Peptides against a protein of PDB entry 5EFW. Designs and how they scored, part 5

Target 1, 141 residues: chain A of PDB entry 5EFW
Amino acid sequence: TTLERIEKNFVITDPRLPDNPIIFASDSFLQLTEYSREEILGRNARFLQGPETDRATVRKIRDAIDNQTEVTVQLINYTKSGKKFWNLFHLQPMRDQKGDVQYFIGVQLDGTEHVRDAAEREGVMLIKKTAENIDEAAKEL

## One batch from the design tools (peptide; made by RFdiffusion4, then SolubleMPNN)

Design b1_p8_6_s4 (from b1_p8_6, 5 letters changed)
Fold by OpenDDE base, seed 1:
Structure b1_p8_6_s4 (fold): chain B 141 residues (1-141), chain A 8 residues (1-8)
Amino acid sequence: as target 1 above (141 residues)
Amino acid sequence: VLATSEFE
């Protein structure tokens, strides 16, 4: 599918299912997080959080989901082996023809450092553009 | 190498 050809770190979740589980994960996302597809599909993405993940930032994500809006944040996430990384994360709803939310698209920028200023702006532009591409491709779902 | 997203 067109979706499968997008070589970026992303997931798609289904808020219409219990606990908004991941229903699609890109190969790059699996490589980044060190999880298999089987380990990820059907789970809420909160398993990426850990001790140093800022709870206030997580609440911003939760609020965006609840309000069906987009959000861009940067937070500490953890790989399966426990490695920390800074996740520049963009989330946005994917809506159907009627305007109802079908899925959420989550895009992650790979980074070992907290990005600031120009680097952050560039990253945000990239992940937002990626999200739009995913939105278009995911219409096949 | 590292890039991930989490949902709550």
Scores: peptide ipSAE 0.045, ipTM 0.706, DockQ to the pose 0.053; fails the geometry check
Fold by OpenDDE base, seed 3:
Structure b1_p8_6_s4 (fold): chain B 141 residues (1-141), chain A 8 residues (1-8)
Amino acid sequence: as target 1 above (141 residues)
Amino acid sequence: VLATSEFE
């Protein structure tokens, strides 16, 4: 599908199912996080969090989901092997023609370090653009 | 370069 051809780090979740599980993960996302597709599908994405993940930042993500709004944050995530990385993360709802939320799109920018200033602004623009591309492609779901 | 997401 068109969705499967997007070479970026992203997941799609289904808020209409219990605990908003991941229903799609890109190949790049699997490579980044060191998980297999079978290990990820059907689970809430919170398994990427760890000891140094800022809980206030996580709450911002949760609030955005509850309020059905978009949010952009940076937070520490962990790979399957326990490796820490900084994740510039953008989340937004995918709505149908009636305006009802169908899915959430989560996009992750590659990065081992916290990005700031111009680099952060550039990264935000990139992941937001990616999210829009995913939104269009996800119409095939 | 690593990038992972967190949902709740």
Scores: peptide ipSAE 0.048, ipTM 0.709, DockQ to the pose 0.051; fails the geometry check
Fold by OpenDDE base, seed 5:
Structure b1_p8_6_s4 (fold): chain B 141 residues (1-141), chain A 8 residues (1-8)
Amino acid sequence: as target 1 above (141 residues)
Amino acid sequence: VLATSEFE
């Protein structure tokens, strides 16, 4: 499908289900996080957080979900094996024709380093563009 | 709704 052809790190979650579980994960996301698809589908994405994940940043994500808005942050995430990585993360709602939130789209930058300045701006543009591509692809399904 | 990707 068009969605499956997007070669970026991303997930789609369903806020209409209890605890907003992941309902789709890209192959790249699985590779990045070291999880299988079976291990991820049906779970809330909080399992990527760990000891050094900034709680204030997580709250920004939560607030965006609650307010049904988009957000872009950088935070420490952990792979299945416990490896830390900096995640430049963008989240945005996908709305149906009525304007109601149907899904959330989460996009993660490919890199594992904390990016700043021009590199950060470029990364933000990339993940936002990716989110829009996912939104379009999901509507076609 | 508390989280999607990288939430807790």
Scores: peptide ipSAE 0.047, ipTM 0.737, DockQ to the pose 0.060; fails the geometry check
Fold by OpenDDE base, seed 2:
Structure b1_p8_6_s4 (fold): chain B 141 residues (1-141), chain A 8 residues (1-8)
Amino acid sequence: as target 1 above (141 residues)
Amino acid sequence: VLATSEFE
């Protein structure tokens, strides 16, 4: 499918199911996080959080979901093996023709460090563009 | 190391 051809780190979640589980994960996301598809599908994405994940930043993500809005943040995430990485993360709702939220799209930018200034702006533009591409591709499914 | 997103 067109969705499967997008070679970026992303997931799609279903907020209409209990605990907003992941219903799709890209191959690159699985490689990044070191989880299998079977380990991820049906779970909330919070399993990527750990001791150094900023709780205030997580609350921003939760608020965006509750309010059905988009958000862009940077936070510490962990792979299955416990490796830390900085995640420049963008979340946005996917809406149907009536304007109702059906899914959320989460896009992750690869990074070993917190990005600032021009690098951050460039990363934000990239992940937002990616999210739009995913939104369009998902409509074809 | 590559970055990933989370929901809570």
Scores: peptide ipSAE 0.045, ipTM 0.708, DockQ to the pose 0.050; fails the geometry check

Design b1_p8_7_s2 (from b1_p8_7, 3 letters changed)
Fold by OpenDDE base, seed 1:
Structure b1_p8_7_s2 (fold): chain B 141 residues (1-141), chain A 8 residues (1-8)
Amino acid sequence: as target 1 above (141 residues)
Amino acid sequence: VLDRSPAL
């Protein structure tokens, strides 16, 4: 499908299911996180959090979901092997024809360091553009 | 309480 051809790190979650589980994950996301598709589908993405993940940043994500808004943050995430990475993360709702939230789109830009200034702005533009492409592709399903 | 935060 068009969605499957998007070669970026992303997931789609279903807020209408218990605990807003991941229902789709890109191949690159699986490679980044070192999980198989079977290991993550049906789970809430919080399993990527760990000891150094900023809880205040996590709350911003939760608030965005609850308020059905978009958010962009950077946070520490962990691979299956326990490797830390800085995740420049963008989340936005995907709405149906009635305007109701159907899914959330999460896009990840991984890095070995916290990005700032011009590099951060560039990353934000990239992940937001990616999210829009995913939104469009998902509507074609 | 469900923490719906994906924290990706």
Scores: peptide ipSAE 0.136, ipTM 0.773, DockQ to the pose 0.055; fails the geometry check
Fold by OpenDDE base, seed 2:
Structure b1_p8_7_s2 (fold): chain B 141 residues (1-141), chain A 8 residues (1-8)
Amino acid sequence: as target 1 above (141 residues)
Amino acid sequence: VLDRSPAL
């Protein structure tokens, strides 16, 4: 499908199901996080958090979901093997023709360090554009 | 209360 051809790190979640589970994950996301598709489908994405994940940043993500808005943050995530990475993360709602939220799109840009200034701006532009491409591709399904 | 926040 067009969605499956997007070679970026992303997930789609369903906020209408209990605990807003992942319903789709890209191959690159699985490679990044070191999980199988079976291990993550039907689960909330919080399993990527760990000891050094900033709780205030996680609350910003939670608030965006509750308010059905977009958010962009940077936070520490962990692979299945316990490797830390900085995640420049963008979340946005996917809406139907009525404007109702059907899904959330989460896009990840991985890094070895917290990015600042021009590098951060570039990353934000990239992941936002990616999210829009995912939104359009998902509508074609 | 359900924590609906994703990790990443």
Scores: peptide ipSAE 0.140, ipTM 0.775, DockQ to the pose 0.054; fails the geometry check
Fold by OpenDDE base, seed 5:
Structure b1_p8_7_s2 (fold): chain B 141 residues (1-141), chain A 8 residues (1-8)
Amino acid sequence: as target 1 above (141 residues)
Amino acid sequence: VLDRSPAL
């Protein structure tokens, strides 16, 4: 599908289902996180969090979901094997023609370090653009 | 650079 052709780290979640589970994960996301597709689908993405994940940052994500808004943050996530990585993360709602939220799009920029300044700005632009591409691709399905 | 989705 067009969605499957997007060579970026992303997931799509369904807030209409209990606990907003992942319903789609890109191949790159699976590679990054070291999980299989079957291990990911149907789960809330919180399993990527761990001891060094900033709780205040997680709350920003939660608030964005609750308020049906977009958010961009950086946080520590963990692979299946327990490796830490900095996740420059963008989340935004996907809305139907009536304006109702159908899904959330989550895009991840993988990094071993916290990105700052120009690198952060570039990363933010990239993940936001990716989210828009996903939104368009999903509407075509 | 590691792209990883946080908890949703």
Scores: peptide ipSAE 0.116, ipTM 0.762, DockQ to the pose 0.055; fails the geometry check
Fold by OpenDDE base, seed 4:
Structure b1_p8_7_s2 (fold): chain B 141 residues (1-141), chain A 8 residues (1-8)
Amino acid sequence: as target 1 above (141 residues)
Amino acid sequence: VLDRSPAL
């Protein structure tokens, strides 16, 4: 599908299901996180959190979901092997023709180091653009 | 209350 051709780190979640589970994960995301697709689908993405994940940042994500808004944050996540990485993350709702939220799109920057200043701004622009591309492609879901 | 937030 067009969605599957997007060579970026992303997931799609379904907030209409209990616990807002991941319903789609890109191959790149699986590679980044070291999980198989089978290990991820149907789960809430919180399994990527760990001891050094900032809880206030996680709350920002939660608030965005609850309020059906977009958010961009940077937080520590953990791979399956327990390796820490910085996740520059953008989340936005995917809405239907009526304006109702159907899904959330989560995009992660390719480079998982802590980025600042111009590099962060560039990364944010990239992941936001990617999210828009996913939104268009995911209309076939 | 279940936390619906992703880590992503």
Scores: peptide ipSAE 0.135, ipTM 0.767, DockQ to the pose 0.054; fails the geometry check

Design b1_p8_8_s1 (from b1_p8_8, 3 letters changed)
Fold by OpenDDE base, seed 3:
Structure b1_p8_8_s1 (fold): chain B 141 residues (1-141), chain A 8 residues (1-8)
Amino acid sequence: as target 1 above (141 residues)
Amino acid sequence: LEEVIKKF
């Protein structure tokens, strides 16, 4: 599908199901995180969190879900093998024609370091544009 | 979307 052809790190989650589980993951996201599709489908994305993941940043993500808003943050995430990476993360709601939230789109930009200044601005523009492309591609399905 | 997800 057009959605499956998006060569970016992303997930789609269903907030209408218990614990807002992942219902779709890109191949790039599976490669980044070192999980199989079967290991992550039906799970909440919190399995990427670990000891150095900032709890205040995680609360911002939770608040955005609860308030049905978008958020952009940087946080430490962990692969299946326990490798740390900086995740420049963007979350936004996918809405129906009535404006009701159906899904959330999560886009991940991975890095070895916390991105700042011009690199952060560029990364934010990229992940936001990616989320819009996912929203468009998913609405065609 | 739901039909595409069910294909996995």
Scores: peptide ipSAE 0.035, ipTM 0.670, DockQ to the pose 0.296
Fold by OpenDDE base, seed 1:
Formats: C-alpha cells, structure tokens, sequence
Structure b1_p8_8_s1 (fold): chain B 141 residues (1-141), chain A 8 residues (1-8)
C-alpha cells in the first residue's frame, strides 16, 4: 500500500480500543526499537519508556491524546536491548470525514543526542510532514 | 486502513 511504502519510523494507534494500542508499525520503527511486529501490535507505546524518560514530557503526550490534539516533544526511549535514544516525537490525531478521531499517528526521529536549534527545527518539519503523508496514505485505504 | 491492519 502507499502507507507501507513510507520508509520512516512511525506507528498508528487506536484510541477506540482499551489503552490506545499500536495497530500498525513501520518496518523502520521495528528496526529502531529492536522489537518484532508481534511484540508491538496490540500494546500501548509506553513500553519504550524507561528510568531516564521525563515524566512531565510523558504527561504532555497523555494530555494531547486526552484532548485529541497534536504534540511534538523530545524524550528518552529504550530499545528492546535497553539502548537509550533521544526520540523527537510527533503525535497527531487522524480524523474521519465527520471530524471524529479514529487513530493517532506517532512519528519518531531517533538520535544519540537531544537535538536543538536548527537541527530540532529541521527534525520537527520532517516528522510533521511525515505525519501528514501517513494521514493521507491511511485515508486512501 | 482496516484491511491493512488485518494483514498484521
């Protein structure tokens, strides 16, 4: 599908299901996180969090889900092997023709360091544009 | 999208 051809780190979640589970994960996301598709599907994305993950940043993500809004943050995430990475994360709602939220799109830009200034702005533009391309490709399905 | 979800 056009969705499957998007060579970026992303997930789609279903907020209509208990605990807003991941229902789609890109191949790049599986590679980044070191999980299989089977290990990820049906789970809430919080399994990427660990000891150094900022709880105030996690609350911003939760608040955006609860309020059905977009958010962009940076947070520490962990691979299956326990490797830390900085996740420049963008989340936005995917709405139906009535304007009701059907899904959330989550896009991840991985890095060894917290990105700032021009690099952060570039990363934010990239992950937001990726989320729009996912929204378009998912609506065609 | 539902058809894609069913493939995974």
Amino acid sequence: as target 1 above (141 residues)
Amino acid sequence: LEEVIKKF
Scores: peptide ipSAE 0.037, ipTM 0.690, DockQ to the pose 0.292
Fold by OpenDDE base, seed 2:
Structure b1_p8_8_s1 (fold): chain B 141 residues (1-141), chain A 8 residues (1-8)
Amino acid sequence: as target 1 above (141 residues)
Amino acid sequence: LEEVIKKF
């Protein structure tokens, strides 16, 4: 599909299901996180969190979901093997033709360091544009 | 989207 051809780290979640589970994950996301598709589908994305994941940042993500808004944050995530990475993360609602929230799109830019200044702005532009491309591709399905 | 999800 057009969605499956997006060579970026992303997930789609369903907030209408209990605990807002992942319903789609890109191949790149599976590679980044070191999980199989079967290991992550039907789960909440919180399995990427660990000891150094900032809880106030996680709260911002939760509040954006609850309020049906977009958010962009940086947080420590962990691969299946326990490798830490900085995730420049963007989340936005995917709305239906009525404007009701149907899904959430989560886009991940991985890095070894917390990005700042121009690199952060560039990363934010990239993950936001990726989320729009996912929204368009998902609406064609 | 639902048809794609059903394949996984």
Scores: peptide ipSAE 0.041, ipTM 0.690, DockQ to the pose 0.295
Fold by OpenDDE base, seed 4:
Structure b1_p8_8_s1 (fold): chain B 141 residues (1-141), chain A 8 residues (1-8)
Amino acid sequence: as target 1 above (141 residues)
Amino acid sequence: LEEVIKKF
């Protein structure tokens, strides 16, 4: 599908299901996180969090979901092997033709480093544009 | 989208 051809780190979640589970994960996201698709699907994305994940940043993500808004943050995440990485993460709602939230799109920057200043701004632009491309591709399905 | 999920 057009969605499957997006070579970026992303997930789609369903907030209408219990605990807002991941319903789609890109191959790149699986590679980044070191999980299989079977290990990811049906789970809430919180399994990427660990001891050094900032709880205030996690609350911003939760608040954005609850309020059906977009958010962009950087947080420590963990791979399946327990490797820490910096995740520049963008989340936005996917709305239907009625304006109702159907899904959330979560995009992770391709890099795993903590980005600052110009590099952060560039990364934010990239992941936001990626989220729009995912929204368009998913609406065709 | 739901049809794509069912294929994985």
Scores: peptide ipSAE 0.040, ipTM 0.678, DockQ to the pose 0.304

Design b1_p8_8_s2 (from b1_p8_8 with A4V R7K)
Fold by OpenDDE base, seed 1:
Structure b1_p8_8_s2 (fold): chain B 141 residues (1-141), chain A 8 residues (1-8)
Amino acid sequence: as target 1 above (141 residues)
Amino acid sequence: LEEVIEKF
């Protein structure tokens, strides 16, 4: 789709389906994570977690989904090959014309290190702006 | 077990 070709790391999930599965993944996200589209679609994004993923950070993501709010966190994720990366992750609800949550948009900025200070602020601005652009592009879903 | 399971 045109959405999948947006040159950013993102997924869209459907919280109306069992276990909030990924329904769209960008080409860049597939490249980052080393998974095929077939291996990702219909799955919950939890498969990116591993031994060093902070469980308290994961709970913040879950709480944001349950409360239908946005969240921005950094967490360890793993590629298919088991390579660790720091994910500066932003999640926000995509709402319909009634204001009901239809989807979640998840945007990833990958890095070898935990980003801080100015680099973190810049990364957060980038992933939030990306999420808004995806929300606008996804209004036809 | 649930705490390990949820990125989303």
Scores: peptide ipSAE 0.130, ipTM 0.688, DockQ to the pose 0.042
Fold by OpenDDE base, seed 2:
Structure b1_p8_8_s2 (fold): chain B 141 residues (1-141), chain A 8 residues (1-8)
Amino acid sequence: as target 1 above (141 residues)
Amino acid sequence: LEEVIEKF
C-alpha cells in the first residue's frame, strides 16, 4: 500500500478499541524499537517507557488523546534490549469524512541527545510533514 | 492508584 511505502518511524493506534492499541507499525519503527510486528500489534505504546521516561511528558500525550488534539514532545524511550534513546514524538488524530476521530498517528524521530533550538524546529517540521503523509496514505485504506 | 503510564 502507499502507507507501507513510507520509510519513517511511525505507528497508527485505534482509540475506539480498549487501551488504544497499535494497529499498524512501520518497518522502520520495528527496527528502531527492536520488536517484532507480532510483539507490537494489539498493544498500547507504553512498552517503550522506562525508569527515566518523564511522567509529566507522558501525561501531555495522554491529555492530547483524551482531548483529541495534536502534541509534540521529547521523551526517553527504551528498545527491547533496554537501550535508551531520545524520542522527538509527534501525535495527531486521524479524522474521517464526518470529522470523527478514527485513529491516532504517532511519528518518532530517534536521537542520542535531547534536540534544541534549530535542530528541534527542523525535527518537528519533519515529523509533522510525515504525519500528514501518513494521514493521506491511510485514507486510501 | 499507580498512574497508568500511558504513552498513547
Scores: peptide ipSAE 0.127, ipTM 0.694, DockQ to the pose 0.039; fails the geometry check
Fold by OpenDDE base, seed 3:
Structure b1_p8_8_s2 (fold): chain B 141 residues (1-141), chain A 8 residues (1-8)
Amino acid sequence: as target 1 above (141 residues)
Amino acid sequence: LEEVIEKF
């Protein structure tokens, strides 16, 4: 779809379905994670976690889902081949005209390292702006 | 290793 071809790493999840599965993933996200679209659609994004993924950081993401809030974190994730990478991750709810949560958007920065200081602030601004652009694009579908 | 960033 046009949404799939947005040149950013993102997914859309459906919290109204059991286990908040991925319902959409960008081509860039698939390239990043080394998964096919068929391998990830209908799954909870937790398959990207591994041994070095900080459980307290994962809990912050879960709390944001449960509370229907946004969150921005950095965590270790793993590709299909088992490569580690640092994820500067932003999650936010997509709301309908009534303000009810329909989906979650989650955006990932393009990067290799744990980002800090000015680079972290810049990355956070970029992924937040990307999430807003996805929210608008998804309303047109 | 060039690593790229992902989720949850």
Scores: peptide ipSAE 0.121, ipTM 0.666, DockQ to the pose 0.034; fails the geometry check
Fold by OpenDDE base, seed 5:
Structure b1_p8_8_s2 (fold): chain B 141 residues (1-141), chain A 8 residues (1-8)
Amino acid sequence: as target 1 above (141 residues)
Amino acid sequence: LEEVIEKF
């Protein structure tokens, strides 16, 4: 779809389905994570976690989903080959015209290193703006 | 206790 071809790392999940599965993944996200689309769709995004993924950071993501809020964090993720990368991650709810949560948008910074200070702030601004652009593009579908 | 690691 046109949404799949957005040159940003993102997924869309459906919290109304069992285990909040990924229902959409961008080509860039598939490239970053080394998974095929068929390996991603219908799964919860937890398969990107591994031994060095901070559990307290993961809990912040879970709490944001349960509370239907946005969150921005950095966490270690793993590619299909087991390569570690730092993920500057933003999650926000996509709401319908009634204000009910339909989906979650998850955006990943295109980077493998932990970002700090000014670079982190710039990355956060970029991934938040990307999430807003995805929200608008997904409402047109 | 399998600690369910959940990203989403």
Scores: peptide ipSAE 0.133, ipTM 0.688, DockQ to the pose 0.039; fails the geometry check

## One batch from the design tools (peptide; made by RFdiffusion4, then SolubleMPNN)

Design b1_p9_1_s1 (from b1_p9_1 with A2E N7Y)
Fold by OpenDDE base, seed 2:
Structure b1_p9_1_s1 (fold): chain B 141 residues (1-141), chain A 9 residues (1-9)
Amino acid sequence: as target 1 above (141 residues)
Amino acid sequence: FEFDRSYAL
């Protein structure tokens, strides 16, 4: 499966470049966030944050990047037009053959409400599985 | 320039 054929909301970032910029964005992600590819590539994903985005949750994401670990959170994000949505977000490192972090994979599940309990667990399983599919596809490039 | 490695998604 090629990376471009994965029909989910996701990005890939490069922590080896200044400010950990987005280097790949799926078509679905662009549609969700209302940005063009040209507006996104080369930028840090923080542009999706806004006034009601919880700073403690953002710190959890930053800590995961710094520690080279995975994290799953829910946070408020904003589209280009300023529309709020709840983002069930999963981030995990993509490692090379030596085991060193090469990229980060970010997968998003959008919703109108903060999801809990069984609905959250189901969403988490889905986005984690998606991240594994992306990891596999990216290694084939 | 403020460097932030956070991933806002």
Scores: peptide ipSAE 0.133, ipTM 0.756, DockQ to the pose 0.048; fails the geometry check
Fold by OpenDDE base, seed 5:
Structure b1_p9_1_s1 (fold): chain B 141 residues (1-141), chain A 9 residues (1-9)
Amino acid sequence: as target 1 above (141 residues)
Amino acid sequence: FEFDRSYAL
């Protein structure tokens, strides 16, 4: 599918199902997080959090979901093996023709270090553009 | 306790 051809780190979640589970994950996302598709489909993405994940940042994500708005944050996530990575994360709702939220799109830019200034701005532009591409491709869902 | 519904990737 067109969605499967997007070579970026992303997931799609379904807030209309219990606990807003992941219903689609890109191959790159699986490689980044070291999980298989079978391990993550049907689960909430909170399993990527760990000891050094900022709880206040997590609350910003939760608030965006509850309010059906977009958010961009940077937080520590953990791979299956326990490896830490900095995740520049963008989340936005995908709406149907009526304007109702159908899914959420999550895009991840990974790095070993927290990015700042020009590098952060560039990353934000990239993941937001990617989210728009996913939105168009996900019309097939 | 409250269940965390966040999609914190």
Scores: peptide ipSAE 0.130, ipTM 0.749, DockQ to the pose 0.041; fails the geometry check
Fold by OpenDDE base, seed 4:
Structure b1_p9_1_s1 (fold): chain B 141 residues (1-141), chain A 9 residues (1-9)
Amino acid sequence: as target 1 above (141 residues)
Amino acid sequence: FEFDRSYAL
């Protein structure tokens, strides 16, 4: 499918199901996080959080989901093996023709380091553009 | 204690 051809780190979640589980994960996302698809699908993505994950940043993500808005943040996440990495993360709702939220799109930058200044701005532009591409490709879901 | 309902990527 068109969605499967997108070679970026992303997931799609379903807020209409209990606990907003992941319903699609890209191959790159699985490789980055060190999880299999079986381990990911049907779960809320909070399992990537850990001791050094900033709780205020997590609250920003929660607020965006609750309010059905987009958000862009950087936060510490952890792989299956416990490796800590910086995640430049963008989340936005996917809406139907009536304007109702069907899914959320979560996109991560390829890098694992904290980015700042011009590099951060460039990364944000990239992951936002990627999210729009996913939105268009996911119309067939 | 509050259960975290957010998701992170």
Scores: peptide ipSAE 0.144, ipTM 0.757, DockQ to the pose 0.039; fails the geometry check
Fold by OpenDDE base, seed 3:
Order: C-alpha cells, then structure tokens, then sequence
Structure b1_p9_1_s1 (fold): chain B 141 residues (1-141), chain A 9 residues (1-9)
C-alpha cells in the first residue's frame, strides 16, 4: 500500500479502542525500537518510556490526545534492549470527513542528542511533512 | 503500565 511505502519512523494508533493501541507500525519504526510487529500491534506506545523519560513531556502528549490536538516534543525513549535515544516526536489527529478524530499519527525522528535551534526546526518541518503524507495515505485504513 | 492514552514516542 501507499502507507507501507513511506520509509519513515511512524505509528498509527486508534483512540476508539481501549488504551489507544498501535494499529500500524512502519518497518523503520520496528528497526528503530528493536521490536517485532507482533510485539507492538495492539499495545499503547508507552512501552517506549523509561526512567529518564520526562513525565511533564509525556503529559503534553497526553493532553494533546485528550484535547484532540497536535503536539511536537523531544523526549527520551528506549529500545527493546534498553538503549536510550532522543525522540523528536510529532503527533497529530487524523480526522474523517465529518471532522471526527479517527486515528492518531505519530512520527519519530531519532537521534543521539537533544536537537536544538536550526537542527530542531529542520527536524520539525520534516516530521510534520511526513505526518501529512501519512494522513493522506492512511485514508485507506 | 497504568492506563494512559499518551505515547511513549
């Protein structure tokens, strides 16, 4: 599918199901996080959090979901093996023709450091553009 | 993990 051909780190979640589980994960996302697709599908993405994940940042994500808005943050995430990475993360709702939220799109830009200034702005532009491409492709879901 | 709609991502 068009969605499957997007070679970026992303997931799609279903807020209409219990605990807003991941219903789609890109191959790149699986490679980044070191999980299999079977290990991820049907789970809430919180398993990527760990000891150094900033809880205030997590709350910003939760608030965006609750308010059905988009958010862009940087936070520490962990691979299956426990390796830390900085995640420049963008989340936005995917709405149906009526304007109701159908899914959430999460896009991840991984890095070894917290990106700043111009590098951050460039990363944000990239992941937001990616999210829009996913939104268009995900209409097939 | 407790119920949370937030993403770890």
Amino acid sequence: as target 1 above (141 residues)
Amino acid sequence: FEFDRSYAL
Scores: peptide ipSAE 0.132, ipTM 0.766, DockQ to the pose 0.050; fails the geometry check

